# Peptides against a protein of PDB entry 5FRP, part 1

Scores and structures below are computed, not measured.

Target 1, 225 residues: chain A of PDB entry 5FRP
Amino acid sequence: VEWTESIPQIIATREDISKELNQALAKTFIDSDPRVRRTSVMIFNKVPVTEIWKNITNKAIYTSLLHLAREKHKEVRELCINTMAKFYSNSLNEIERTYQNKEIWEIIDTIPSTLYNLYYINDLNINEQVDSVIFEYLLPFEPDNDKRVHRLLTVLSHFDKKAFTSFFAFNARQIKISFAISKYIDFSKFLNNQESMSSSQGPIVMNKYNQTLQWLASGLSDSTK
Structure headers, positions and changes below count from the first letter of each chain, unless a header shows other numbers.
Peptide ipSAE was made for these designs. It is ipSAE averaged over its two directions, with the distance scale d0 held at 1.0 Angstrom where the peptide's residues are scored. Compare it between designs on one protein only; published cut-offs may not apply.
A fold fails the geometry check if it doesn't show the stated peptide or something in it is severely misdrawn.

## One batch from the design tools (peptide; made by RFdiffusion4, then SolubleMPNN)

Design b1_p8_1_s1 (from b1_p8_1 with S3E I8L)
Fold by OpenDDE base, seed 1:
Structure b1_p8_1_s1 (fold): chain B 225 residues (1-225), chain A 8 residues (1-8)
Amino acid sequence: as target 1 above (225 residues)
Amino acid sequence: SFELPKPL
């Protein structure tokens, strides 16, 4: 009979430990040392998504993670962008929506909007990273049409107005890039044919080829910076 | 603003 009376105290102690741990962890995301912030973000990469959702119950931690996407420290920002995108995808795949986790999902569901809003910074490095995480984690290649549509609808369902605008701009850019790549291929094939190069069109196609390359390259960040 | 690339 005496052991039954100790169980509520043990449960209460575990909840208290969990709460204290969550409070301590929340502080690390806003620490002045970028190394501490980096380590905090890495928790989301090292711990399975199911364990994160189980043990990290303080919504401030998730909010703080999202804020780091606009951090001044480049390495922490870049890590955060990759981490939050991956975490979003893993959460959609592995975490069920329940009454208990609703408040956390309300935050996590804003990750796509948060990422698409980074295009407004107009930084080529950020743009390239956001492009990458969209294709890798937000809207990955999915051969199943129903799954693909469901994912798309999920991503769009929590967009703000700016994110929608960014989404349409992104898609328009992708169409243009696709067209440019197609032309690049066509011009490359032409230039690889000696008879074609000896024709009156040879110099014209060479010029168009160079213009196409320049256009494609202009959208890329300088890897040396 | 998010600017689209110039037309080719």
Scores: peptide ipSAE 0.031, ipTM 0.743, DockQ to the pose 0.034
Fold by OpenDDE base, seed 5:
Parts: C-alpha cells; structure tokens; sequence
Structure b1_p8_1_s1 (fold): chain B 225 residues (1-225), chain A 8 residues (1-8)
C-alpha cells in the first residue's frame, strides 16, 4: 500500500519511469489486498492524464484497470468504474493519437464497451453508476453539434455486439424515463391545484401520480444496500 | 441480460 501511494509523486516528478516500476505497478492491480488495488486505481485519479500516458507504458496496467470494473470488492469496483470513465474522457480531450501510443489507445478505446457491458450484470447499483458515468464522462453535454457527434461516433466505433445492444436498451430506457418525468410534472401541477383536486379527476390523477412514482422508483437502487 | 423497464 505505502509503495503504491508513492507512485503519483514519482510519476509527477520524473520524465520517464523505469520499466521495473511499470512491472511492479502492474502487479499491484492484481494484488490480493483490495486496499492495494484501490490505491493503484487512484493513481489514475491523482496523476494528470498527460503524465500517465507519458510514464505508464506497460499495457498490462491499463488492461488490469479495465478488468477491475468487474471486481467483486464493491468499493474497488465503484472506484474503478468512475476512474476509467473519467480517464477515458480526459484521454480523448488531452491525448493525441500517435504511432507510439497506439497500443494503449486500443485498450482505452474499449472503455465504453467495458462500461456498457456492465449492464448485463443486472445489478441496480452498478446500473445507476454506469448511467452516471455515461452522462458525466462518456457522453457529456456538449452544445457543439459537431463535437457531440464526433464524441458519439468515437464511443460507438469500438463497441462489441453486446455493448451496442446495451446502448440501444439504455437509450430506450432514457426515453421512457423522460416520458415518466414529464407525466410526473404534469400530475404534480394538477395535484397542487385545489380546484383540480376537488374535481372528479382528482382521485384518478392521484392514482396515476403514485403509479408514476412507483415506476420511477423501481429503477433506482436501494440507497441502504 | 439488460432488461428494459416495464411500460408505464
């Protein structure tokens, strides 16, 4: 743990880290201690993306990072999912594609597919987290249409078949959620009007309101779990 | 498999 905690500072201060250091770092991602694995993932959060790409040249480290998205240890997995999504976004924004970094990009370009494939686990907590990182990092709000389309095409260009299926399912779900939210708003406005509530439609709308809430809530993870 | 929510 202590050794791994020193790595961010080493990367920040050196132009190139030794091959031996890269090899040692690669081992920490598969360490039996989840604290070591966690600390290893945190390197990608603490070190600027440009410095990571410059100094971490062992492809096994990146592959291992992606593998931790399916980690059994909840804390490590959750950290990894956020980390890899953020790292992907930062890499797209800050790292140029070159001949020298091609092999690393081949791994990094699979991050979206890796994330979308997590929906097949059928875990509500994982699903919620993946939803979050998609909106925050993979497909963020972008007012420029050309940039938005370019990002979308970049994300999709490395999808496997399962990721595509998941992507379409995700989008279909979002449309349904949007509709439900719109109805929730309409019903809320109706129920906030005393005259409307006193009408013959009052009980009917109240029932629809409750059904809408139940439907929306059914897609949310239990915060207690 | 990723299942879509039931219709409202």
Amino acid sequence: as target 1 above (225 residues)
Amino acid sequence: SFELPKPL
Scores: peptide ipSAE 0.031, ipTM 0.743, DockQ to the pose 0.036
Fold by OpenDDE base, seed 4:
Structure b1_p8_1_s1 (fold): chain B 225 residues (1-225), chain A 8 residues (1-8)
Amino acid sequence: as target 1 above (225 residues)
Amino acid sequence: SFELPKPL
């Protein structure tokens, strides 16, 4: 009987602790120190997605996480982009949509738009990172057609106009890259054949090979910068 | 604006 009387007090205490923790955590995402912001983002990588959804109930935390994708500090920004993409994927896979978590889902569902809008910054490093997280987390390879289509529809259903435009541009670029890679392979095979290299086409194909390589390389960020 | 690479 005594344990039953303590339950309301325990629940109240847990709610208060949870509220205070959420309020404190919300402040860390907007802290002036990049190290604090980094540590806050890392919570989303270290804690299981189910526990995050259970314990982080302040919507401002999720909004602040998404905002860090455009912050000035490179390391925190890069971490945030990877983190939010992974968190989005994990949430889709593991978290059910309920009445209670609807407001959080409304924020999480904007992650794809947030990521695709980063292409408008016109930064090669950001572009490469966004490309990577799209293939790894947003639109992963899925052998099940129904699951793949459902994921695609989910991603697209919350796009803003700019995200759609970016999505189409991305896909158009991927087609061009695929074509260039195919040509690279063809030219490589040609250049590996001695008879072909000795032909009148040899110098022409060599030039096209070099142009193809240059074009492919021009889309890559300088990893040293 | 998101610029596509020039065609090969």
Scores: peptide ipSAE 0.032, ipTM 0.741, DockQ to the pose 0.034
Fold by OpenDDE base, seed 3:
Structure b1_p8_1_s1 (fold): chain B 225 residues (1-225), chain A 8 residues (1-8)
Amino acid sequence: as target 1 above (225 residues)
Amino acid sequence: SFELPKPL
C-alpha cells in the first residue's frame, strides 16, 4: 500500500518511469489485498491523464484496470468504474492518437463497451453507477453539435454486439423515464389545484401520481445497500 | 395517454 501511494509523486517528478516500475505497478492491480488494488486505481485519479499516458506504458496495467470493473469487492469496483470512465473522457480530450500509443488506445477504446456490458449483471447499484458515468463522462452534455456527434461516434465505434444492445436498452429506458417525469409534473400540477382535486378526476390522478412515483422509485437502487 | 411506460 505505502509503495503504491508513492507512485503518483514518482510519476509527477520523473519523465522516464522504468520498465521495472511499470511491471511492479502491474502486479498491484492483481494484489490479493483490496486496499492495494484500490490504491492502484487511485493512481489514475491522482495523476494527470497526460502523465499517465507518458509514464504508464505497460498495457497490462490498463487491461487490469478494466478487469476491476467486475471486481467482487464493491468499493474497488465502484472506484474502478468511475475511474475508468473519467480516464476515458480525459484521454479523449487530452491525448492525441499516435503510432506510439496505439496499443494503449486499443484498450482504452474498449472502456465504453466494458461499461455497457455491466448492465448484463442485472445489479441495480451497478446499473445506477453506469448510468451516472455515461452522463458524466462517456456522453456528457455538449452544446456543440459536431463535438457531440463526434464523441458519440467515437464511443459507438468500438462497441461489441452486447454493448450495442445495452446502449439501445439504455436509451429506451431514458425515454420512458423522461415520459414518467413529465407525467409526474403534470399530476403534481393537477393535485396542487384545489378545483381539480375536488373534481371526479382527483382520486384518479392521485392514484396515477402514486403509481408514477412508485415506477420512478423502482428504477433506483437503495442507497443504504 | 396517462399510462405509465412498462418497466424494462
Scores: peptide ipSAE 0.029, ipTM 0.741, DockQ to the pose 0.020

Design b1_p8_1_s2 (from b1_p8_1 with I8L)
Fold by OpenDDE base, seed 4:
Order: structure tokens, then sequence, then C-alpha cells
Structure b1_p8_1_s2 (fold): chain B 225 residues (1-225), chain A 8 residues (1-8)
């Protein structure tokens, strides 16, 4: 009998603690110290997705996480971009959509748009990172066609107009890159053949090879900066 | 604006 009387108090205490914790955590995402913001983002990497959804119920935390994708501090921004993409993928795979978590899902479903909108910053490092997280987390390789299509439709269903524009531009760029890589391979094979190199086409192919390399390199960020 | 690489 005594244990039953303690249950309401325990529930109330847990709810209060949870609320206070969520409020405190929400403040850390907007802290002036980048180290605090970084630590807050890392929670989403250290804690299983199911536990995050269970314990982080304040929607402001998720909104703040997404906002950090445009953070001025490079390290925090980069961490945030990877974190939100991974969190999105894990959420799609592991979290059921319910009435209770609807408001959180409304925020999480905007992650793809948030990421694709980063292309408008026109920063090569950001672009490279966004490219990476798209292939790793948003639209990963999936051998099951139904699952792959479902994922694609899920991602696209919450796009804003700008995200769609970025999506099409991204795909167009990928086609061009693929073509350039194919040409690079062809030119490399040609240049490796002595008879071909001694032909009148030798110098022409060498020039095209160099142009192809320059074009491919121009799309890469300087890792030293 | 998101700029595409120049054509090869």
Amino acid sequence: as target 1 above (225 residues)
Amino acid sequence: SFSLPKPL
C-alpha cells in the first residue's frame, strides 16, 4: 500500500525534474560560449535516439539544434550538421510517429530542408559537408527499393521551395561530376597506352585530362583552410 | 544563389 502512495509523487517528481532539465538544456544551446553549445550538440551523439526522444520533450531544444547549422563557430556548425543529419536518419529508422511526439516530428522533418538550404551560403566547406551527410544519412544506399523510395518521399515531402531548388542543383552537379570522373578514367586509360600517346591525339587528350582534373579539383574544398 | 560548376 505504501508503494502505491509513493507513485504519484515519484511521477510528479520525475516530470518536474524532466521539465527543469529540459529548460536548462534549452538554455545551453543558446549559450554565448561555443564550448557549451558544442557539449549540448554532443548529447545527441552520445545518447541513443530512443532515449533522446523520450527525455528531451522541449521543442525549443530541437529548434535550437537546427539553428546551429548556421552557427558562426566553425567547429560547432560542422558538428551540428553531422549530428542533425545522423539524428534525422536514426529517428526515421527507430522512432514511431505518434500523437504525443507530433510536434517534435514537425521540427525533425525540416532537417532535410535545413541542410539543403545551407548550399545558399555558397561556402565550399559547407557544401562538401552537406554533400557528405546527404549520402551518409539523408539518402543512404538502400538495396530495398521500397524502403529507398519511401525514404526519398519522406525527405522531399517537407521541402520548401529553396530546398527543392538546391536538390535539383545538387543532382545536376552529381551528374556532371559522374561524367567528369568517367572521362577522367577514359583519358587515364588512353594516356597509359604508349601507342595512343604517340598518336596525333596524344597532346589533345593530355589537355583534356588536365582540364578534367582542374574542374574536379575546383569543386573540392581546401582542407588546409 | 547556389552556383553550379561551369560546364567542362
Scores: peptide ipSAE 0.032, ipTM 0.748, DockQ to the pose 0.034
Fold by OpenDDE base, seed 3:
Structure b1_p8_1_s2 (fold): chain B 225 residues (1-225), chain A 8 residues (1-8)
Amino acid sequence: as target 1 above (225 residues)
Amino acid sequence: SFSLPKPL
């Protein structure tokens, strides 16, 4: 753990990280101690993306990072999912595609597929996290149409069949959620009007309001779990 | 399998 904690500083201060250091770092991602694995993942959060690409040349490190998305240890998994999504976004924004980094890009380009494939685990907590990282890192809000489309095409270009299926399901769910929220707002406005509540529609709308709330809540994970 | 919420 202590050694791994020193790595961010080393990467920041040294232009040339030895092959040996890369090999040693690769081992920490598969360490039996979850604390070591966690600390290893944190390197990707603490070190600038440009420095990571420059100094971490062992492809096994990147592959191992992606594998931790299915880690049994909840904390490590959650950290990994956030980390890889952020790293993907930062890489797209800051790292040019070159002949030298092609092999690493081949791995990094699979991050979106890796994340969308997590929906098949059918875990509400994982689903919420994947939803969050999609909006924050993979497909963030972008007012520039060309940039937005380019990002979308980049994300989709390396999808496997399962990831595409998850993508379509995700989008379909978002539309449904949006509709439900709109209805919630409409019903709330109606119920806040005394005249409307006293009408024959009052009880009907109240019932629909409750159903809408229940539906919205059913899609949320228990934060206590 | 990916489960979607039931329609409202």
Scores: peptide ipSAE 0.033, ipTM 0.750, DockQ to the pose 0.035
Fold by OpenDDE base, seed 2:
Structure b1_p8_1_s2 (fold): chain B 225 residues (1-225), chain A 8 residues (1-8)
Amino acid sequence: as target 1 above (225 residues)
Amino acid sequence: SFSLPKPL
């Protein structure tokens, strides 16, 4: 009887501790010190996704995580973008959609839209990072067609109008890049052939090769900045 | 505006 009477107190204490912890954690995401914000984001990288969903129930934490994608501090922003993309992917793979976690899923389901909307900042470094996380976490290579289509539909199902526009622009850019790479390969093969280089086409192809390289390079951020 | 690279 005494043990049964202690269970409600233990549950209440755990809920209270959980609530207090969540409230304290929520404050760390908006801390003025970027080191504190960084540490907060790292929780999502260090703790298994299942434990995050179980123990972090305050919506404000997830909303704050998404907001840090537009953070002024470069390192925190970059970490946040990688973290939220990975967390989205892990959540899709490991977390079941239930009535209890519905409100958190409503936030998590906006991660793809949040990421695609970063292209409108028009920053080359951000663009490269978003490209990277799309291929690594958001829309990874999947040999199973049904799984790939299902993942794509899941990603697109919560897009806003801007995210859709960004998605189409991204895909159009990828096609152009692929075409440029194909040309680069063809020109490289031509230039590696001595007979071809000695032909009247040699100088013309060399010029096209250089133009192709310049075009490809112009889309890359300066690694020194 | 998110601009696409110019065509090659």
Scores: peptide ipSAE 0.032, ipTM 0.747, DockQ to the pose 0.034
Fold by OpenDDE base, seed 1:
Structure b1_p8_1_s2 (fold): chain B 225 residues (1-225), chain A 8 residues (1-8)
Amino acid sequence: as target 1 above (225 residues)
Amino acid sequence: SFSLPKPL
């Protein structure tokens, strides 16, 4: 643990990390202690993306990072999902594609598929987290049309068949959620009008309002679990 | 399988 905690400082201060250090770091991602695995993932959060790409050249480290998205330890998994999504976004923004880093990019380009494939676990907590990282890191809001389209094409260009299926299902769900929110707003406006509530439609709209809320809530994880 | 919510 203590050794792994020192790695961010070493990467930040040294221009070249030895092959041996990369091999040692690769082992920490598969350590039996979740604290060691957590600390290893945190390297990708603490070290600038440019320094990671420069100093971490062992492909096994990146592959192991992606595998932790399905980690049994909840905290490590959650950290990994956020970390890999952010790292993907930062890499797209800051790292050029070269001949030398091609093999690492082949791994990093699978991050979107790795994340979208987590929907097949059918876990509400995982689904919510994947939703969050998609909006924050994979397909963020971008007002520039060319940048937005380029990002979308980049993400989709490395999808496997399952990821495409999840992508379409996700988009279909977003449309349904948007519609439900629109209805929620309409019903809320109706319920805030006393004349409308006193009408024959009052009880009907109240019921639809409750159904809409229940439907929206059913897609949320239980915060108590 | 990734299940979609039932329609409203």
Scores: peptide ipSAE 0.033, ipTM 0.750, DockQ to the pose 0.035

Design b1_p8_1_s3 (from b1_p8_1, 3 letters changed)
Fold by OpenDDE base, seed 4:
Structure b1_p8_1_s3 (fold): chain B 225 residues (1-225), chain A 8 residues (1-8)
Amino acid sequence: as target 1 above (225 residues)
Amino acid sequence: EFTLPKPL
């Protein structure tokens, strides 16, 4: 743990990390202690993306980072999912594609597929987290149309078949959620009107309101678990 | 399998 905690400072101060250090760092991602794995993931959060790409040249580190998205330890997994999504976004924004970094980009370009494939675990907490990182990091709001389209094309261009299936399912779910929220708002407005509530439609709308709430709530993870 | 919520 202590050794791994020193790595961010080393990366920030050194122009080149030795092959041996890269090899040692790669081992920390597969360490039996979840604290070591956690600290290793945190390197990608603490060090600027440009310095990571410059100094972490062992492809096994990046591959191992991606594998932690399916980690058994909940905290490490959750941290990894957020970290890899953010790292992907930062890399797209700040790192140019060169001949020298091609092999690393081949791994990083699989991050979207890795994330979308997590939906097949069928865990509500994982699903919510993946939803969040998609909107925050993979497909963020971008007012520039060309940049937004380019980002979308970049994300999709490296999808595997399963990721595409998840992508389509995600989009279909978003449309349904949007519709449900719209109806929730409409029903809420209706129920807030005393004349409307006293009408023959009052009980009907109340039932629809409750059904809409139950449907929306059924997709939420238990924050206590 | 990625299951969509049942339709409203």
Scores: peptide ipSAE 0.040, ipTM 0.773, DockQ to the pose 0.035
Fold by OpenDDE base, seed 1:
Structure b1_p8_1_s3 (fold): chain B 225 residues (1-225), chain A 8 residues (1-8)
Amino acid sequence: as target 1 above (225 residues)
Amino acid sequence: EFTLPKPL
């Protein structure tokens, strides 16, 4: 009889500890020290997704994570963008939607919009990173058509208007890049042929090759900056 | 604004 009366107190104490831990963790995401913010983001990389969802129940933590995608500190921002994209993908793969986690899912489902909205900053480094995480985590290569379509529909189902606009612009850019790469390959093959290079077309193709390279490079960030 | 590269 006495042990049964202690169980509610133990459960209440554990919930209180969990709440306090969540409150303490929430504060670290808004800490003035970027090292503290970085460490907080790294929790999402170091802890399995299932354990994150189990133990991090304060929605403010997830909201704060998403806000760090626009962080002033470059390293924290870059880490956050990679982390949130990976966390989104892992969550879709490993976490079931339940009544209890609904409020957290409402936040996590905004990650694609949050990422696609970063293109409006018009920063080449951010653009490259967003491109990378889209292909790696949001819309990864999937040979199964049904899985690929379901993932795409999931990503799009929570887009805001700006994210849709960005998505269409992204796709249009990919088509242009694909065309440019195809031309680059064709020109490279032509220039590798000595007979072709000795022809009247040689100088013309060389010029087009250089223009294609310049166009492709213009969309890339300077790795030295 | 997110702008597309100029046409090749």
Scores: peptide ipSAE 0.040, ipTM 0.771, DockQ to the pose 0.034
Fold by OpenDDE base, seed 5:
Structure b1_p8_1_s3 (fold): chain B 225 residues (1-225), chain A 8 residues (1-8)
Amino acid sequence: as target 1 above (225 residues)
Amino acid sequence: EFTLPKPL
C-alpha cells in the first residue's frame, strides 16, 4: 500500500519510469489485498493523463485496470469503472495517436466495449454506474455536431459484438424511458387540473398514471431482470 | 443477457 501510494509523486517528478517500476506497479493491480488494488487504480485519478501515458509503458497495467471492472470487491470495482471511463475521455481529449503509443491505444480503445459488456452482469448498481459514466465520460454532451458524431464513431469503432448488442439495448431502453417520462408528465398535468379530474377521463388517466409509475419503478429496479 | 424492461 505505502509503496503504491508513492507512485503518483514518482510519476509526476520523473520523465521516464524505469522498466522495473512499471513491472512492480503491474503486480499491484493483481495484489490479493483490495487496498493495494484500490490504491493502484487511484494512480489514474491522481496523475495527469499526459504523465500516465508518458511514464506507464507496460501494457499489462492498462489491461489489469480494465480487468478490475469485473472485480468482486465492490469498492474497487466501482472506483475502477469511474476511473477507466474518465481516463478514456481524458485520453481522447489530450493524447495524440502516434506510432509509439499504438499498443496502449489498442487497449484504451476497448474501454467502451469493456463498460458496455458490464450490462450482461445484470446487476442494478453496476448498470446505474455504467449509465452514469456513459453520459459523463464516453458520450458526453457536446453541442458541436461534428465533434459529437466523431466521438460516437470513435466509441463504436472498437466495439465487440456483445458491446454493440448492449449499446442498442441501452438506446432502446432510453427511448422507452423517455416515452414513459413524457407520459408521466402529461398525466401529472392532467391530474393537477381539478376540472380534468372531475371529467369522465379522470379515472382513466389516473389508472394510466399509476401504470406508468409502476413501469418506471419496475424499470429502475428491473435492471436486474 | 442484457434485457429490456417490458413494454408499457
Scores: peptide ipSAE 0.032, ipTM 0.733, DockQ to the pose 0.035
Fold by OpenDDE base, seed 3:
Structure b1_p8_1_s3 (fold): chain B 225 residues (1-225), chain A 8 residues (1-8)
Amino acid sequence: as target 1 above (225 residues)
Amino acid sequence: EFTLPKPL
């Protein structure tokens, strides 16, 4: 743990991280202690993306990072999912594609597919986290149409068949949620009107309001778990 | 299999 905690400072101060340091770092991602794995993932959060690409040249580190998205330890998994999504976004924004970094990009370009494939686990907590990182890092709100389309095409260009299926399912869910929210608003407005509530439709709308709330809530994880 | 919520 202590050694791994020193790595961010070493990366920041040294222009050339030795091959040996990369090999030692690669071992920490597969360590049996979740604390060591967690600390290793945190390197990607503490060190600027440009310095990561410059100094972390061992492909096994990037591959191991992606594998942690499916690990059993909840905290490490959650950290890994957020970290890889952010790292992907930062890499797209700050790292040029060169001949020298091509092999690392081949791994990094699989991050979107890796994330969308997590939906097949059918875990509500994982689903919510993947939803969050999609909106925050993979497909953020972008007012520039050309930039938005380019980002979308980049994300999709490395999808496997399963990732595409998840992508379409995700989009279909968004439409349904949007519709449900719209109905929730309409029903709320109706229920706030005393005359409407006193009408024959009052009880009917109240029932629909409750059903809409239950449906919206059923898609949410228990925040206490 | 990715499961979507049931339709409203």
Scores: peptide ipSAE 0.040, ipTM 0.773, DockQ to the pose 0.035

Design b1_p8_2_s1 (from b1_p8_2, 3 letters changed)
Fold by OpenDDE base, seed 5:
Structure b1_p8_2_s1 (fold): chain B 225 residues (1-225), chain A 8 residues (1-8)
Amino acid sequence: as target 1 above (225 residues)
Amino acid sequence: EKEIKLEV
């Protein structure tokens, strides 16, 4: 009889410990030291997604993770953007939608919108990073048509109006980039042929090649900044 | 926190 009365107290104590840990962790995301914030973000990279969802029950932690995508501290921001995109992808692949985790899913489902809204900052380095995480984690290469469509619909279903507008602008940019790359390849093949370069078209194609390179490079961040 | 403000 005495051991049965201790079980509710042990469960309550474990819940209290979990609550205290969650409250302590929530404070680390808003810490004034960027090293503390960085370490907090790294939890989502180091701990299996299933264990994160099980042990991190305070929704404020997930909200704070998403907020760090707009942090002025470059290293923390960059880490956060990669982390949340990866965490979103892993969550979609490994975490079932239940009644108990609904409030956390309501936050996690906003990750794509949060990322697409970063394009409005008009920073080339942020744009390149968001481009990268879209192709790696949000909308990865998927040969299965049904899975690919389902993932796309999942990503789009929680977009705000700004993210949806940004998504169309992104896709329009990708088509332009693809066309410019195709031209770059064709011009490069022409310029690598000595007979073609000696022709009356040689200087004309060289000019078009340089214009294509300048256009492609204008969309890249300065790696020195 | 120093947020990157969207230039409004």
Scores: peptide ipSAE 0.026, ipTM 0.725, DockQ to the pose 0.099
Fold by OpenDDE base, seed 3:
Structure b1_p8_2_s1 (fold): chain B 225 residues (1-225), chain A 8 residues (1-8)
Amino acid sequence: as target 1 above (225 residues)
Amino acid sequence: EKEIKLEV
């Protein structure tokens, strides 16, 4: 733990992270102690993306980071999912593709597939987290159409068949959620009108409102679990 | 489709 906690400062102050330090760091991602794995993931959050790419040259570190997205330890997994999504986004924005970094990019370009493949676990907490990181980091709102399309094409260009299937399922779910929210708003407006509530439609709309709320709530994880 | 399991 303590050694790994010192790594962010070492990366920030040293231009030459030795091959030996990269090999030692790679071992911390596969440590049996989840606290060591957690601290290792936190390096990618504490160190600027440019310094990570400059100094972390061991492919095994990046591969091991991606594997932690599938571990059973909730805290490490959740941290890893957020970290890898953010790291992917920052890498696309700040890191040029060169001959020297090609082999790391081959790993980093699989992050979108790795994340979209988490939907096949059928866990509501994982699904919500993947939804969140998609909107925040993978496919953020971009007002520039060319940048938005380029980002989308970049994300999709390295998808496996399963990630594509998850992508289409996600988009179909988002359309359904949007429609349900629209209906919730319409029903809420109706129910706030006393004349409408006193009408023969009042009980019918109240029932549809409750069904819409139940449907929306069923897609959310229990924040207490 | 084969569900993805979490690693132990």
Scores: peptide ipSAE 0.033, ipTM 0.761, DockQ to the pose 0.170
Fold by OpenDDE base, seed 1:
Structure b1_p8_2_s1 (fold): chain B 225 residues (1-225), chain A 8 residues (1-8)
Amino acid sequence: as target 1 above (225 residues)
Amino acid sequence: EKEIKLEV
């Protein structure tokens, strides 16, 4: 008879420890020290996604993670953007949607919108990083059409109005970049041909080549800054 | 549209 009375107390104690741990962890995401915030973000990179979802049940932790994408501290922000994008992708691949995790999914499903909204900061380093994580984690290369469409619909299904506007602007920019790269290749081939370069078109194509390079480079952050 | 600022 004595062993049955200890089980509820052990379960309650474990839930209390889990709650206290979650409350302590939630405080570290809003700590004044950027090193503490960085360490907190790194948990999402070091711990398997399944274990994160199992043990991190406090919504405030996930909300605070998303807020760090707008952090003024460069290193914490950059880490957070990569972390949240990867965590979103891993969650979509490995975490089933259940009644119990619904409220966390409501937060995680806002990650794409949160990332696309970073383009409105109008910072070249942020834009480049958001471009990178979109191609790596949000909308990765998928040869299977049904999987690719399903991923796209999942990403878009929780967009706010601004994220949709940003998504269309992104796609329009990608088309322009693709066209510029195509022209860069064409001009490079022309300029590599001695007969073509010696023609009356040679100087004209050289100027267009330089303009195309300058345009492509102007969209990149200075890697030295 | 109003530019989104970084948070502190």
Scores: peptide ipSAE 0.033, ipTM 0.761, DockQ to the pose 0.167
Fold by OpenDDE base, seed 4:
Structure b1_p8_2_s1 (fold): chain B 225 residues (1-225), chain A 8 residues (1-8)
Amino acid sequence: as target 1 above (225 residues)
Amino acid sequence: EKEIKLEV
């Protein structure tokens, strides 16, 4: 009987410990040492999404995670971009929207806008990373039409004006890339045919092939930087 | 449009 009377105090003590832990964790996201910030981001990548939502209740932690996507420290930024995109996808798949978690969802729902706004930095490495996380986590391949449409509507429903502009620019670029790849394949097939290559079109197609390759390559980041 | 800078 006495252990039942201690349960409210144990719950209160666990809430206080949880609050202190959340306050301590919030400070690590703004630490001057990039190694501390990196370790803090890794919590969201290593801990199951359900346990994150249960134990991380301080809004400032989620806001600080999103802020690190714009950090100058390359490793921390790159880790943050991948981590927040994955965390967004996992949250949409595994976390129900409730009255209690509404205020955290208001932050998490801004992840797509946060990512699409990174295109305005005009950095090729950032652009490639954002392209990658869009296809892997934000708008993944989904064979179910209703799930795919629902995901798209969820992603778009919290866009700011700049994120919409980036979204349209991204889609227009993807169409151009797809067309260029199709032409690269067509030109490669033509140039591999000896009769076609010996024709009056041979030099013309070779020039178009080289231009297509140069255009495709110019959109890629330098893997050495 | 104004380019978004990286934060320090």
Scores: peptide ipSAE 0.033, ipTM 0.760, DockQ to the pose 0.161

